Peptides against a protein of PDB entry 6J54. Designs and how they scored, part 113

Target 1, 223 residues: chain A of PDB entry 6J54
Amino acid sequence: NENLFASFIAPTMMGLPIVTLIIMFPSLLFPTPKRLINNRTISIQQWLIQLTSKQMMAIHNQKGQTWSLMLMSLIMFIGSTNILGLLPHSFTPTTQLSMNLGMAIPLWSATVFTGFRYKTKTSLAHFLPQGTPALLIPMLVIIETISLFIQPVALAVRLTANITAGHLLIHLIGGATLALLNINTMTAFITFTILILLTILEFAVALIQAYVFTLLVSLYLHD
Target 2, 42 residues: chain B of PDB entry 6J54
Amino acid sequence: QFQFTGIKKYFNSYTLTGRMNCVLATYGGIALLVLYFKLRSK

## One batch from the design tools (peptide; made by RFdiffusion4, then SolubleMPNN)

Design b2_p12_7_s3 (from b2_p12_7, 9 letters changed)
Fold by OpenDDE base, seed 3:
Structure b2_p12_7_s3 (fold): chain B 223 residues (1-223), chain C 42 residues (1-42), chain A 12 residues (1-12)
Amino acid sequence: as target 1 above (223 residues)
Amino acid sequence: as target 2 above (42 residues)
Amino acid sequence: TLLLLAELLRQL
């Protein structure tokens, strides 16, 4: 039914795309600090950013640490958009594969090109695992090359599929609870309990997928 | 740790340089095959 | 409360 996918249609108002406003809205939730000791909300945000930054950038050298700002902005953007998308009647831009590919492809390309630029020998050597038997070398190099090109697709699809599936599941279970209210109240109660647990899970998934997306980009940078 | 001599020195799966050369050789071989089929079809 | 819940679920 078209109603199942109605939440994934890009919203427009008077023919004007409101999607641009939705994409920009998360940026308003993270104001720039102006004081040495900021408000509680800003302090918590900064603390979380610092913790995640330390964890993600621990693998990188000084040159890789220059990407910290980009990676932290990425995780904040994806995480905030995913969480805001769980609000009723909200539109999540990350459910659109086009947007996720638009993020994944250039970031992946940048990491691959930077790897080849500064670590050419090691990057080329990554196409052949150490200790490979001589007969398997050509096949394994081909497989590893294919694996490299699948990375941006897997990155985008993972994020899109997880967020989209979560939204669909909440919608379907919610619809099932309403339908079962007139049929069997006991089963409706069970389904409603599942819906609550699922919504909590989707909040966690929203953050995890943001983290995984950013982490994988970071790992590709490390090569 | 690994001492290779002759052709194995340049084409091995254990050393960094050896792995790189193997990868380049594989790509070179594939490129030559593609070129061969392209020229053969004409 | 049930109507509110129904409306909330409808909004999902």
Scores: peptide ipSAE 0.020, ipTM 0.727, DockQ to the pose 0.015
Fold by OpenDDE base, seed 2:
Structure b2_p12_7_s3 (fold): chain B 223 residues (1-223), chain C 42 residues (1-42), chain A 12 residues (1-12)
Amino acid sequence: as target 1 above (223 residues)
Amino acid sequence: as target 2 above (42 residues)
Amino acid sequence: TLLLLAELLRQL
């Protein structure tokens, strides 16, 4: 069991945490544009950022669009870290629940607080769906309140579990393929094919989880 | 538009204000219950 | 290419 989770241990070098460098590394992959027409790579990145920004901010008014920078930085960070985590011998910080909670709780609290501040009536009314029978109002309000507090936990756990599970599967199937190479080549080939398909899937999952995390934060802001 | 009269005007599940008031009333009721049990246990 | 990929996977 220790071997299975060895990749999820926070790496340290000479007693210093390398995690800080790993967290900061994705920032180097996204340089700031300096020209109107940049290199093809940078242009594609900017185009993708614009597309995602337009998609995510479409549900928000002008006041909600002030969060665009935060949300876009969040999706870029989580997406990049998740993709980099799929590299060999890489450590993915987003596999750590502590990190994801550290992101989820403040962002969620900020969205809830801003909702109560600027849309007090709507935010309070959100605890009671429209058309609820009068007899169910107290119970439903309690349930919705509990649901609200589960949101940051669900947000963090979803990201952590999906990324961690993907990494674990890659390691397990990869280890199985290596073990089967000398036992049965045919089965090893099958497992290897599964591994390839799984790795492709995990790349998609990495991006999807980043998107979902950011989208849910945005959705909570919209209330 | 729903036309509500009396108490239903302020406490309904259809209007924004009504929903808000229902939520506040629920929280207030729970708070009072908690307070009651806390004071009773003393 | 498959051997290289396998080696990379081994490193995983």
Scores: peptide ipSAE 0.024, ipTM 0.730, DockQ to the pose 0.015
Fold by OpenDDE base, seed 4:
Structure b2_p12_7_s3 (fold): chain B 223 residues (1-223), chain C 42 residues (1-42), chain A 12 residues (1-12)
Amino acid sequence: as target 1 above (223 residues)
Amino acid sequence: as target 2 above (42 residues)
Amino acid sequence: TLLLLAELLRQL
């Protein structure tokens, strides 16, 4: 069972953490445009960023749209790290709960504080859903308050759990496929097919989790 | 369109101001309860 | 492609 989690150990070289370099690596995949008409790769990246930006910022006012750069950088970072994590022998930083909490807590706190600063009445009103019976108001306010504090944890855990679970499944099914190669070739072929389908699914999950993480941060900002 | 009179005007679950006041009243009540138990223990 | 994929999977 130790072999299952070996891929999730933070890599070090001579006692020095190379995790910093791994985290910084995705930034090299998104070069800054230098021309009005860039190459196809950069143009596609800009197009995707533009589409996602328009989609996410459509619900925000001008003040909320100020966060567009941060949210777009966030989705690009998480998405790229998750996709790169599907490469063989790659370490995915987003499998570390500490990494995701480190992103979720500050972003959540910033969105909550900005909400209370500029939309104090609306933010306070969110602790009580509209149409609540009068007798349930105190209990529901407490529940909504607890729910608010669970948001950063849920945000981090969701990302961590989905990416980690995907990697574990790939390792387990991959290991099973290798073990069955010498036992039953037919079953090994079936497990290999499942592994391929699972890998395709994990590519989708990697992008979806990045999107959901960013979207929820955006929604918390909008309140 | 909701028309509230009396106390319901300030404390309701439909208007934005009413919801805010309910939340503040709830927090105030909890704070008073905590304060009461803290003072009672002394 | 299958051989390449198998080699990639072997590295997992």
Scores: peptide ipSAE 0.022, ipTM 0.733, DockQ to the pose 0.015
Fold by OpenDDE base, seed 1:
Structure b2_p12_7_s3 (fold): chain B 223 residues (1-223), chain C 42 residues (1-42), chain A 12 residues (1-12)
Amino acid sequence: as target 1 above (223 residues)
Amino acid sequence: as target 2 above (42 residues)
Amino acid sequence: TLLLLAELLRQL
């Protein structure tokens, strides 16, 4: 069991945390534009960022669009770390619950506090859905308040569990394929095909989880 | 668009103000209950 | 390519 989770241990060199360098590494993949007409790679990156930005911020008014930089940086960070984590012998910081809680709790609290500060009436009204019977109002308000406090936990656990489970499955199926190569080549081929399909799925999951994380933060901001 | 009279004008689940008042009333009720039990234990 | 993929899988 310890061998299964060995890849999730935070790497250190001579007692110094390399985790900080791993977290900062994705920032090097997104250079700032210096020209009106940039290289093709930078242009594609900017195009993707613009498309995702327009899609994510379409639900927000002009005041809510001020969060575009924060949300886009978040999706680029989580997306890049999740994709890079699928490389062999790579450590994914997003597999650590502490990392995801460190992002989820401040962002959630910021969105909730901004909602209560600028849209107090609307934010308070969200604790009670429209058209609720009078007898269910007190219970439903309590449930909705509990639901609010579960949001940052669910946000962090969702990202952590999905990425961690994906990594575990790739390791397990990959180990099974290598073990079956010498035992039965036919079964090894089947498991290898499953592994390929799983790796493609995990690339998609890596991007989807980044998108869902940022989308939910944006939805909490919109209230 | 919604016409309410009496207590339903202030406490309803359809209007924004009514929903807000219902939420505040529920929190106020819970706070009073907690205060009651806290004072009772002393 | 298959051997490279197998080596990558071993690294997993």
Scores: peptide ipSAE 0.026, ipTM 0.730, DockQ to the pose 0.015

Design b2_p12_7_s4 (from b2_p12_7, 9 letters changed)
Fold by OpenDDE base, seed 1:
Structure b2_p12_7_s4 (fold): chain B 223 residues (1-223), chain C 42 residues (1-42), chain A 12 residues (1-12)
Amino acid sequence: as target 1 above (223 residues)
Amino acid sequence: as target 2 above (42 residues)
Amino acid sequence: TALLLAELLRAL
């Protein structure tokens, strides 16, 4: 039991939380450009950031464009931590539900409050879909209100569950391949092939979950 | 384009203002129910 | 190569 979840325990050195250093590490991978034309690696990185920024912020007006820096930093942080988490013996902070709730709840509350502050009529109208029969209006408003409060929980749990499940599956299949190496080499080769395909899928999932998390925050901001 | 008269002008599920008023009325009704049960217990 | 693969799998 404890062996399966050992990789998800927050690492500490001499009783001090090294998790803070792990969380801060992805920031070192994204240096600020200082030249008009930088190195190829930095130029590609900036190009990717600009492409994702243009795609995500295309649905927003000029007021929504002010959130571009925060949303881009969020997707870069989650994406970097998820990708780095696939390295051997690495700890992914995004596997911790507390970490994801710590990001989801403030960002969700900020988007909801900004919606009520600047677009009060539209935000209140979103609790009732257009064309609802008159008799279903009270019940549907209650359901939409409950749905609103489930959003931060669903946002955090989705990210946590997808990353955690992927890590557990890699560990289990990896352990099975290692155990089958001395029992049956042919079956071990099949399980290893599955492991390779799974790791490729987890790289895609790591980026997709970062994108979906940021996109949903952006979508809640757009209302 | 929807033209409503009477109560349907203010409470409808098609116009933006009508939808907003329906939401506020629902919240107001729930608040009144909660207040009623709270005062009944006292 | 098998030992390296085993260590890599254990590290995962």
Scores: peptide ipSAE 0.025, ipTM 0.726, DockQ to the pose 0.015
Fold by OpenDDE base, seed 5:
Structure b2_p12_7_s4 (fold): chain B 223 residues (1-223), chain C 42 residues (1-42), chain A 12 residues (1-12)
Amino acid sequence: as target 1 above (223 residues)
Amino acid sequence: as target 2 above (42 residues)
Amino acid sequence: TALLLAELLRAL
């Protein structure tokens, strides 16, 4: 049981927080362009960022598009950390609930407060869906208020649970394949094939969770 | 567009202003209930 | 290949 959760312990060397270095490492993979026509890899990265930016900011007006830089940086950070976490002996900071809550709560609160500041009428009206029967209004407003406060928790837990569950499943199936190598080679081959398919799925999940996290933050901003 | 008269003009679930007023009224009602129970416990 | 697989699985 201890071996199962050993990969989720925050790494430290000589009592120093190496976690900070792990968090900063993905930033090295995305250098800033210096030329009008850059290297092929940089050009592809910039192209992907532009495509994702246009896709995410399509729902926002000019005022909402001010958040484009922050949202793009967020998706790049979460996506890169999730992908790097699938490497052997790697620690993913996004598996820690504290990390995800630390991102979700401030971003959610910022979107809610900006909504109340600039769109007060629409933000208050959001607690009551249009066309609600009069007798259900008090109950529905309470439910919608509770739903609002669950949003940051759901945002953080979704990311944490998906990444953590993927890591645990890869570890368990990997251990099972190793144990079955000398017991039944055919079964071990099948389990190994499942492991490969699962790892491919986890790469996709890693990117999807990053996208969903940023999209939901963006959606809360738009209301 | 819906035309409402009387109290329904200010408290309705179809107009933006009506929805806002309903939300404020519900929060006000809850606050008054909490205040009532707090004062009753004394 | 089996040794490499075992090392990879152990590293996971």
Scores: peptide ipSAE 0.022, ipTM 0.715, DockQ to the pose 0.015
Fold by OpenDDE base, seed 2:
Structure b2_p12_7_s4 (fold): chain B 223 residues (1-223), chain C 42 residues (1-42), chain A 12 residues (1-12)
Amino acid sequence: as target 1 above (223 residues)
Amino acid sequence: as target 2 above (42 residues)
Amino acid sequence: TALLLAELLRAL
């Protein structure tokens, strides 16, 4: 069982935390634009960032647009780390719940705090859905309050669980494929096909989870 | 759109102010209950 | 090719 989870252990080299380098590595993949019309690869990257930015920030007013830089950096970070994590012998920092909580809790707190600061009435009113029967008001307010506090946990766990589960599944099916090569080649071929399809799916999941994470943060900001 | 009078004007589930007041009242009530039980044990 | 694939799978 330890072999299954070995890929999720934070790598260290002679006691030095390599994790810091792994976290910083994705930043090297996104060079800053220096020209008005840059290379095709960088232009495509900028185009994608612009599209995602426009799509994600469309729900926000001018005040919410101030969060655009942070949210875009967040999605790029999570997306890049998740994609890089699908490489062989790669460590994905986002598989660590501590990492995701470290991102989720402050961002969630910031969004909630911002809501209470600038939209106090709306934020407080959000604890009570419109049209609630009078008898259900106290209970529903409590439930909505609890729901609010579950949001950062759900945000972190969702990302962690999806990425971790995908990695485990790839590892298990990959191991099974290798084991079946000596037993039944036909079954191994089927298993390998599933592995390929799964890896493609995990690429999509990696991006989707990054998007969902940032989208939910932005949505909480919008309230 | 909704015309409320009296207490319903301030405590309703339809208006923004009414919803806010209901939430505050709920929190206030819970706080008072907690305070009551805390003081009861002393 | 199968051996190479197996090693690649081990790397996963």
Scores: peptide ipSAE 0.026, ipTM 0.729, DockQ to the pose 0.015
Fold by OpenDDE base, seed 4:
Structure b2_p12_7_s4 (fold): chain B 223 residues (1-223), chain C 42 residues (1-42), chain A 12 residues (1-12)
Amino acid sequence: as target 1 above (223 residues)
Amino acid sequence: as target 2 above (42 residues)
Amino acid sequence: TALLLAELLRAL
C-alpha cells in the first residue's frame, strides 16, 4: 500500500524541500501583461480573469471588490496547480492537507473578521436563521456556531479529498490497465477507456474545485 | 411588515435586531452557565 | 500517439 501513496510524498532533494519551487512554478505561467495588445495566451488569460472576476465579485459591495485581486489570484493558483498536477509524474501541492489548511484558515479568518468589523449586526444575526421557532433558537445558534468553525476545515478537506481521490483513481486504473494487458486485452482496453474518461473528468474537477474553493471564500466574505 | 410587541420586539427570529439579540442572549446564557459551573466547582 | 500513451501509462 506504500506504493499507492508514493506519489503524494513531498519531493525533496538532498533533504531540502523542493516543494516550495513546485508551488511557485505556476506563477511563471501567468506573466504580467506589458503591452496594450498582448499575446493571444495572455489575452485569453486576462479575459478569463475578467470574466470570473465579474461573475464572482458581482455580489460584493465596493469594500468586497477590494478582495478581487486576492480571490482571482487564489483561483488561478489552485486551478493551475490542480491542472499541472494531472501531468504525468507530477506532484500536486494541493493534495497536501497542510497546504490547503494553510490557505483556508487565514482566508476564512480574514473573511469572518472582516464581516464582524464592518457588518457586526448582520454577522451576529447570521448565527440565527430567519423564522426559527423560539424554542429552537439556543440549539440552532450553537449548531450555526459550530458550522462556522467547520468552514475552514471543509474548504481544505474538500479540495484535498477531491484532488487526492482523483489522483488515486488515475493511478489505480492505470495500474490495473497495465496489469490486464497481458491477462485480457479486451478488458485492458475497457479499463483504458475508463482511464481516459476519468482523466477528462479530473481536468474538470481540478477547475471546479478551484472555483468552488474561491467561491466559498467569496461567499463567506459576503456572509 | 412584522408587528412585534413587548419582549418579542427585542427578541425575535425575523428582524435583524431581534436575531442579533437572540444570539447575544444565547451566548450570554452559555457564558453564565459556564461561569456558574466554574464557580460551583471551586 | 501510442508512444505518448505508453509513456503516460508508465508514469502512472
Scores: peptide ipSAE 0.023, ipTM 0.731, DockQ to the pose 0.015

Design b2_p12_8_s1 (from b2_p12_8, 9 letters changed)
Fold by OpenDDE base, seed 3:
Structure b2_p12_8_s1 (fold): chain B 223 residues (1-223), chain C 42 residues (1-42), chain A 12 residues (1-12)
Amino acid sequence: as target 1 above (223 residues)
Amino acid sequence: as target 2 above (42 residues)
Amino acid sequence: DELIAQALLLYQ
């Protein structure tokens, strides 16, 4: 059904892509602080950034903490885009697998290369778990190598699938609610209640997926 | 801490160096096999 | 690896 996927089509105006503007829009929601005592909105934003930064970077040493800016910008970008994507008739760039792969592959490769550069012995040793029987070593090394290359794909697909599935489910339940309004008002009320609960869940999922995406990138860096 | 003697000192699944050497040996073996089949076909 | 496994367990 074309109507189900209409919200996932990249919007264009007069042949010009608006996707660039949509991607840049979340940056306007997080202005730089201008005062020591900021307004309530900026203060809450700074507080959240500080909490998440302290929580995520606690596992890293000083060298790993240099990634704090990258990881915080990543979680703010994905989180803001996912939340904005729940607005009616909005386009969510994170529903596009190409977008998520475009983020996952470079970040994954950077973490892997950084690991090989500074922790060569540990990184190579991660292809073989401790205590592996000698006969299983070659096969297990191959499996772990394949597992490593699946990581960026799994990272991108997880984000894409969860956000896309949520949007589709909201669309389907919303459409069913509208269809049932003129058929059975009681059933329509039940489906509407489910829709409300689902939308609340999707707000949580939007933030959780941003956190998980950033956390996994951080954990890959830590190894 | 583990104490290994002989070849197990360099190739083991417990020590960091041993695990690294096992991984390198595995990749080296695979590379040699690929090279063998490539040269055999030509 | 262990931290990743724990994080995935918390997420699921």
Scores: peptide ipSAE 0.050, ipTM 0.826, DockQ to the pose 0.024
Fold by OpenDDE base, seed 2:
Structure b2_p12_8_s1 (fold): chain B 223 residues (1-223), chain C 42 residues (1-42), chain A 12 residues (1-12)
Amino acid sequence: as target 1 above (223 residues)
Amino acid sequence: as target 2 above (42 residues)
Amino acid sequence: DELIAQALLLYQ
């Protein structure tokens, strides 16, 4: 069991946490554009950022679009960290629930607070769905209130669980493949094929989780 | 548009203001209940 | 809430 979770231990070098460097590393992969026509790689990156920005901000008004920078930085950060975490012998900071809670709680609280500040009536009315029978109003308001507070936890746990589960599966299937190499080559080949397919899936999951995390924050902002 | 009269105008689940008032009333009621039990236990 | 529910439903 210790070997299964060894990859999730925060790495330290000479007593210093390397986690800080790992968290900052994705920032180096996205240089700021300096020219009108940049290199193909940078142009593709900017194009992708623009596409995702347009897609995510389409549901927001002008005031909500002020969050575009934050949301885009968030998706880029989570996406890049998740993808980098799939590299061999890499540590994924987003597998740490503490980190994800550290992102989810402030962002959620900011969206909720912003909602109450600028759309007080709508935000308060959100606790009661339209058309609710009068007898169910008190109970439903309580449930919706509880649901609201579960949102940041669900957001963090979703990201953590999906990334962690994917990593565990890769390690398990990888370990099984290695163990089966000397036992049965045919079964090892099958498990290896599954590992490849799983790895491809995890790349997709890594991006999807980043998108979902950011999208949900955006939706909470939209209320 | 729904035409509400009387108390239903202010407390309904269809209008924005009505929903808000219902939520506030619910929270107020809960707060009063909590306060009542807290004061009673003293 | 409906949008969130739909998004979550599509994600599952």
Scores: peptide ipSAE 0.085, ipTM 0.831, DockQ to the pose 0.025; fails the geometry check
Fold by OpenDDE base, seed 4:
Structure b2_p12_8_s1 (fold): chain B 223 residues (1-223), chain C 42 residues (1-42), chain A 12 residues (1-12)
Amino acid sequence: as target 1 above (223 residues)
Amino acid sequence: as target 2 above (42 residues)
Amino acid sequence: DELIAQALLLYQ
């Protein structure tokens, strides 16, 4: 069972953490455009960023659209790290709860404080849902306050849990496939097929989790 | 459209201002309760 | 809150 979590240990070289290099590596995959008409790879990247930017920032006003760069960089970072994490024998930084909390807490706090700064009345009103019976107001305000503070935790845990669970499933099914190769080849073939399908699913999950994380941060900003 | 009169004009769950006032009143009440128990324990 | 709820429902 020690082998199950071995892939989640932060890698070190000669006692020095190489996690920093791993975190910085995805930035190399997104070079800055230098030409009006770039190559196909950069053009596709820019097209995707443009589409996601238009989709996410459509709900925001001009002040909210100033966060476009931050949100787009966030989705690209999380998405790229999650996809790279699906490579064999790769370490995924987003499987670390500390990493995701490190992103979620400051982004959440920034959105909440920004909301209170520019939309104080609306932000305070969000602690009480519209149409609440008068007798339930105090209790519901308390619950909504607690819910607000749970948001960064839920944001981080959701990303961490989904990516970690996917990796664990791949390891378990992969290990089962290897074990069944010498026991029952037919069953091993079935488990291998499941492994392939699961891997394809994890690629989708990797992108979806990046999108959901960024979207929720955006929604918290919009309130 | 909701038309409220009296106290309901300031404290309601439908208008933005009313909701804000309800939230502030709730926090104020909690703060007063905490203060009361803190002073009572002394 | 409704937008968040809708987003969460789409995710589930």
Scores: peptide ipSAE 0.119, ipTM 0.835, DockQ to the pose 0.025
Fold by OpenDDE base, seed 5:
Structure b2_p12_8_s1 (fold): chain B 223 residues (1-223), chain C 42 residues (1-42), chain A 12 residues (1-12)
Amino acid sequence: as target 1 above (223 residues)
Amino acid sequence: as target 2 above (42 residues)
Amino acid sequence: DELIAQALLLYQ
């Protein structure tokens, strides 16, 4: 059990935290284009960014589109870190709740304050759904206020829980496969097949969680 | 177009202004209750 | 909130 959770311990070298280097590493995989006609890899990368940007920013007005760079950088960062975190014996920063809260709280706060600054009436009215019976208004306003403060927590916990659970499952099934190699080769083969399928699923989950995280931030901005 | 008269003109769940006023009234009521209990405890 | 709820339902 100690070895299972050892992968979630922040690595250090010579007493210095190398977590910062791990966090910065994905940025090296996305170089900025310098030519009008780029290489195939850069062209595909930019094409994907443009498609995702067009899809996510379609719901926003011109003022909201100013956040396009921030949201695209966020999805690329979380997506790349989650994918790299699935490598064997690798540390995933997004498994740390502190990291996800560190992203969720400022972004959520920025969207909420931006809403109150530019659309004060609409933002305040958002605490009361349209058509609410008069007797339920005070209670519902309180519930919606509590719901607002739960948003950053839910955003961080969702990302942390999904990535962490995926890592634990891969380790458990992997450990079971190794244990069954000398006991029953046929069952070990079955568990190994499950491990491969689970790994593919976790790649998809890693990308989906990055998308959902960014999408929810975008939706909070849209109000 | 919603036609409201009296208090319902300012406090309703259908118009944007009415919803805003309901929210502000709720927060104001809670704040007054908190202040009342705080002053009563002294 | 409705859009968020719809997004969450699609995610589940």
Scores: peptide ipSAE 0.126, ipTM 0.820, DockQ to the pose 0.025; fails the geometry check

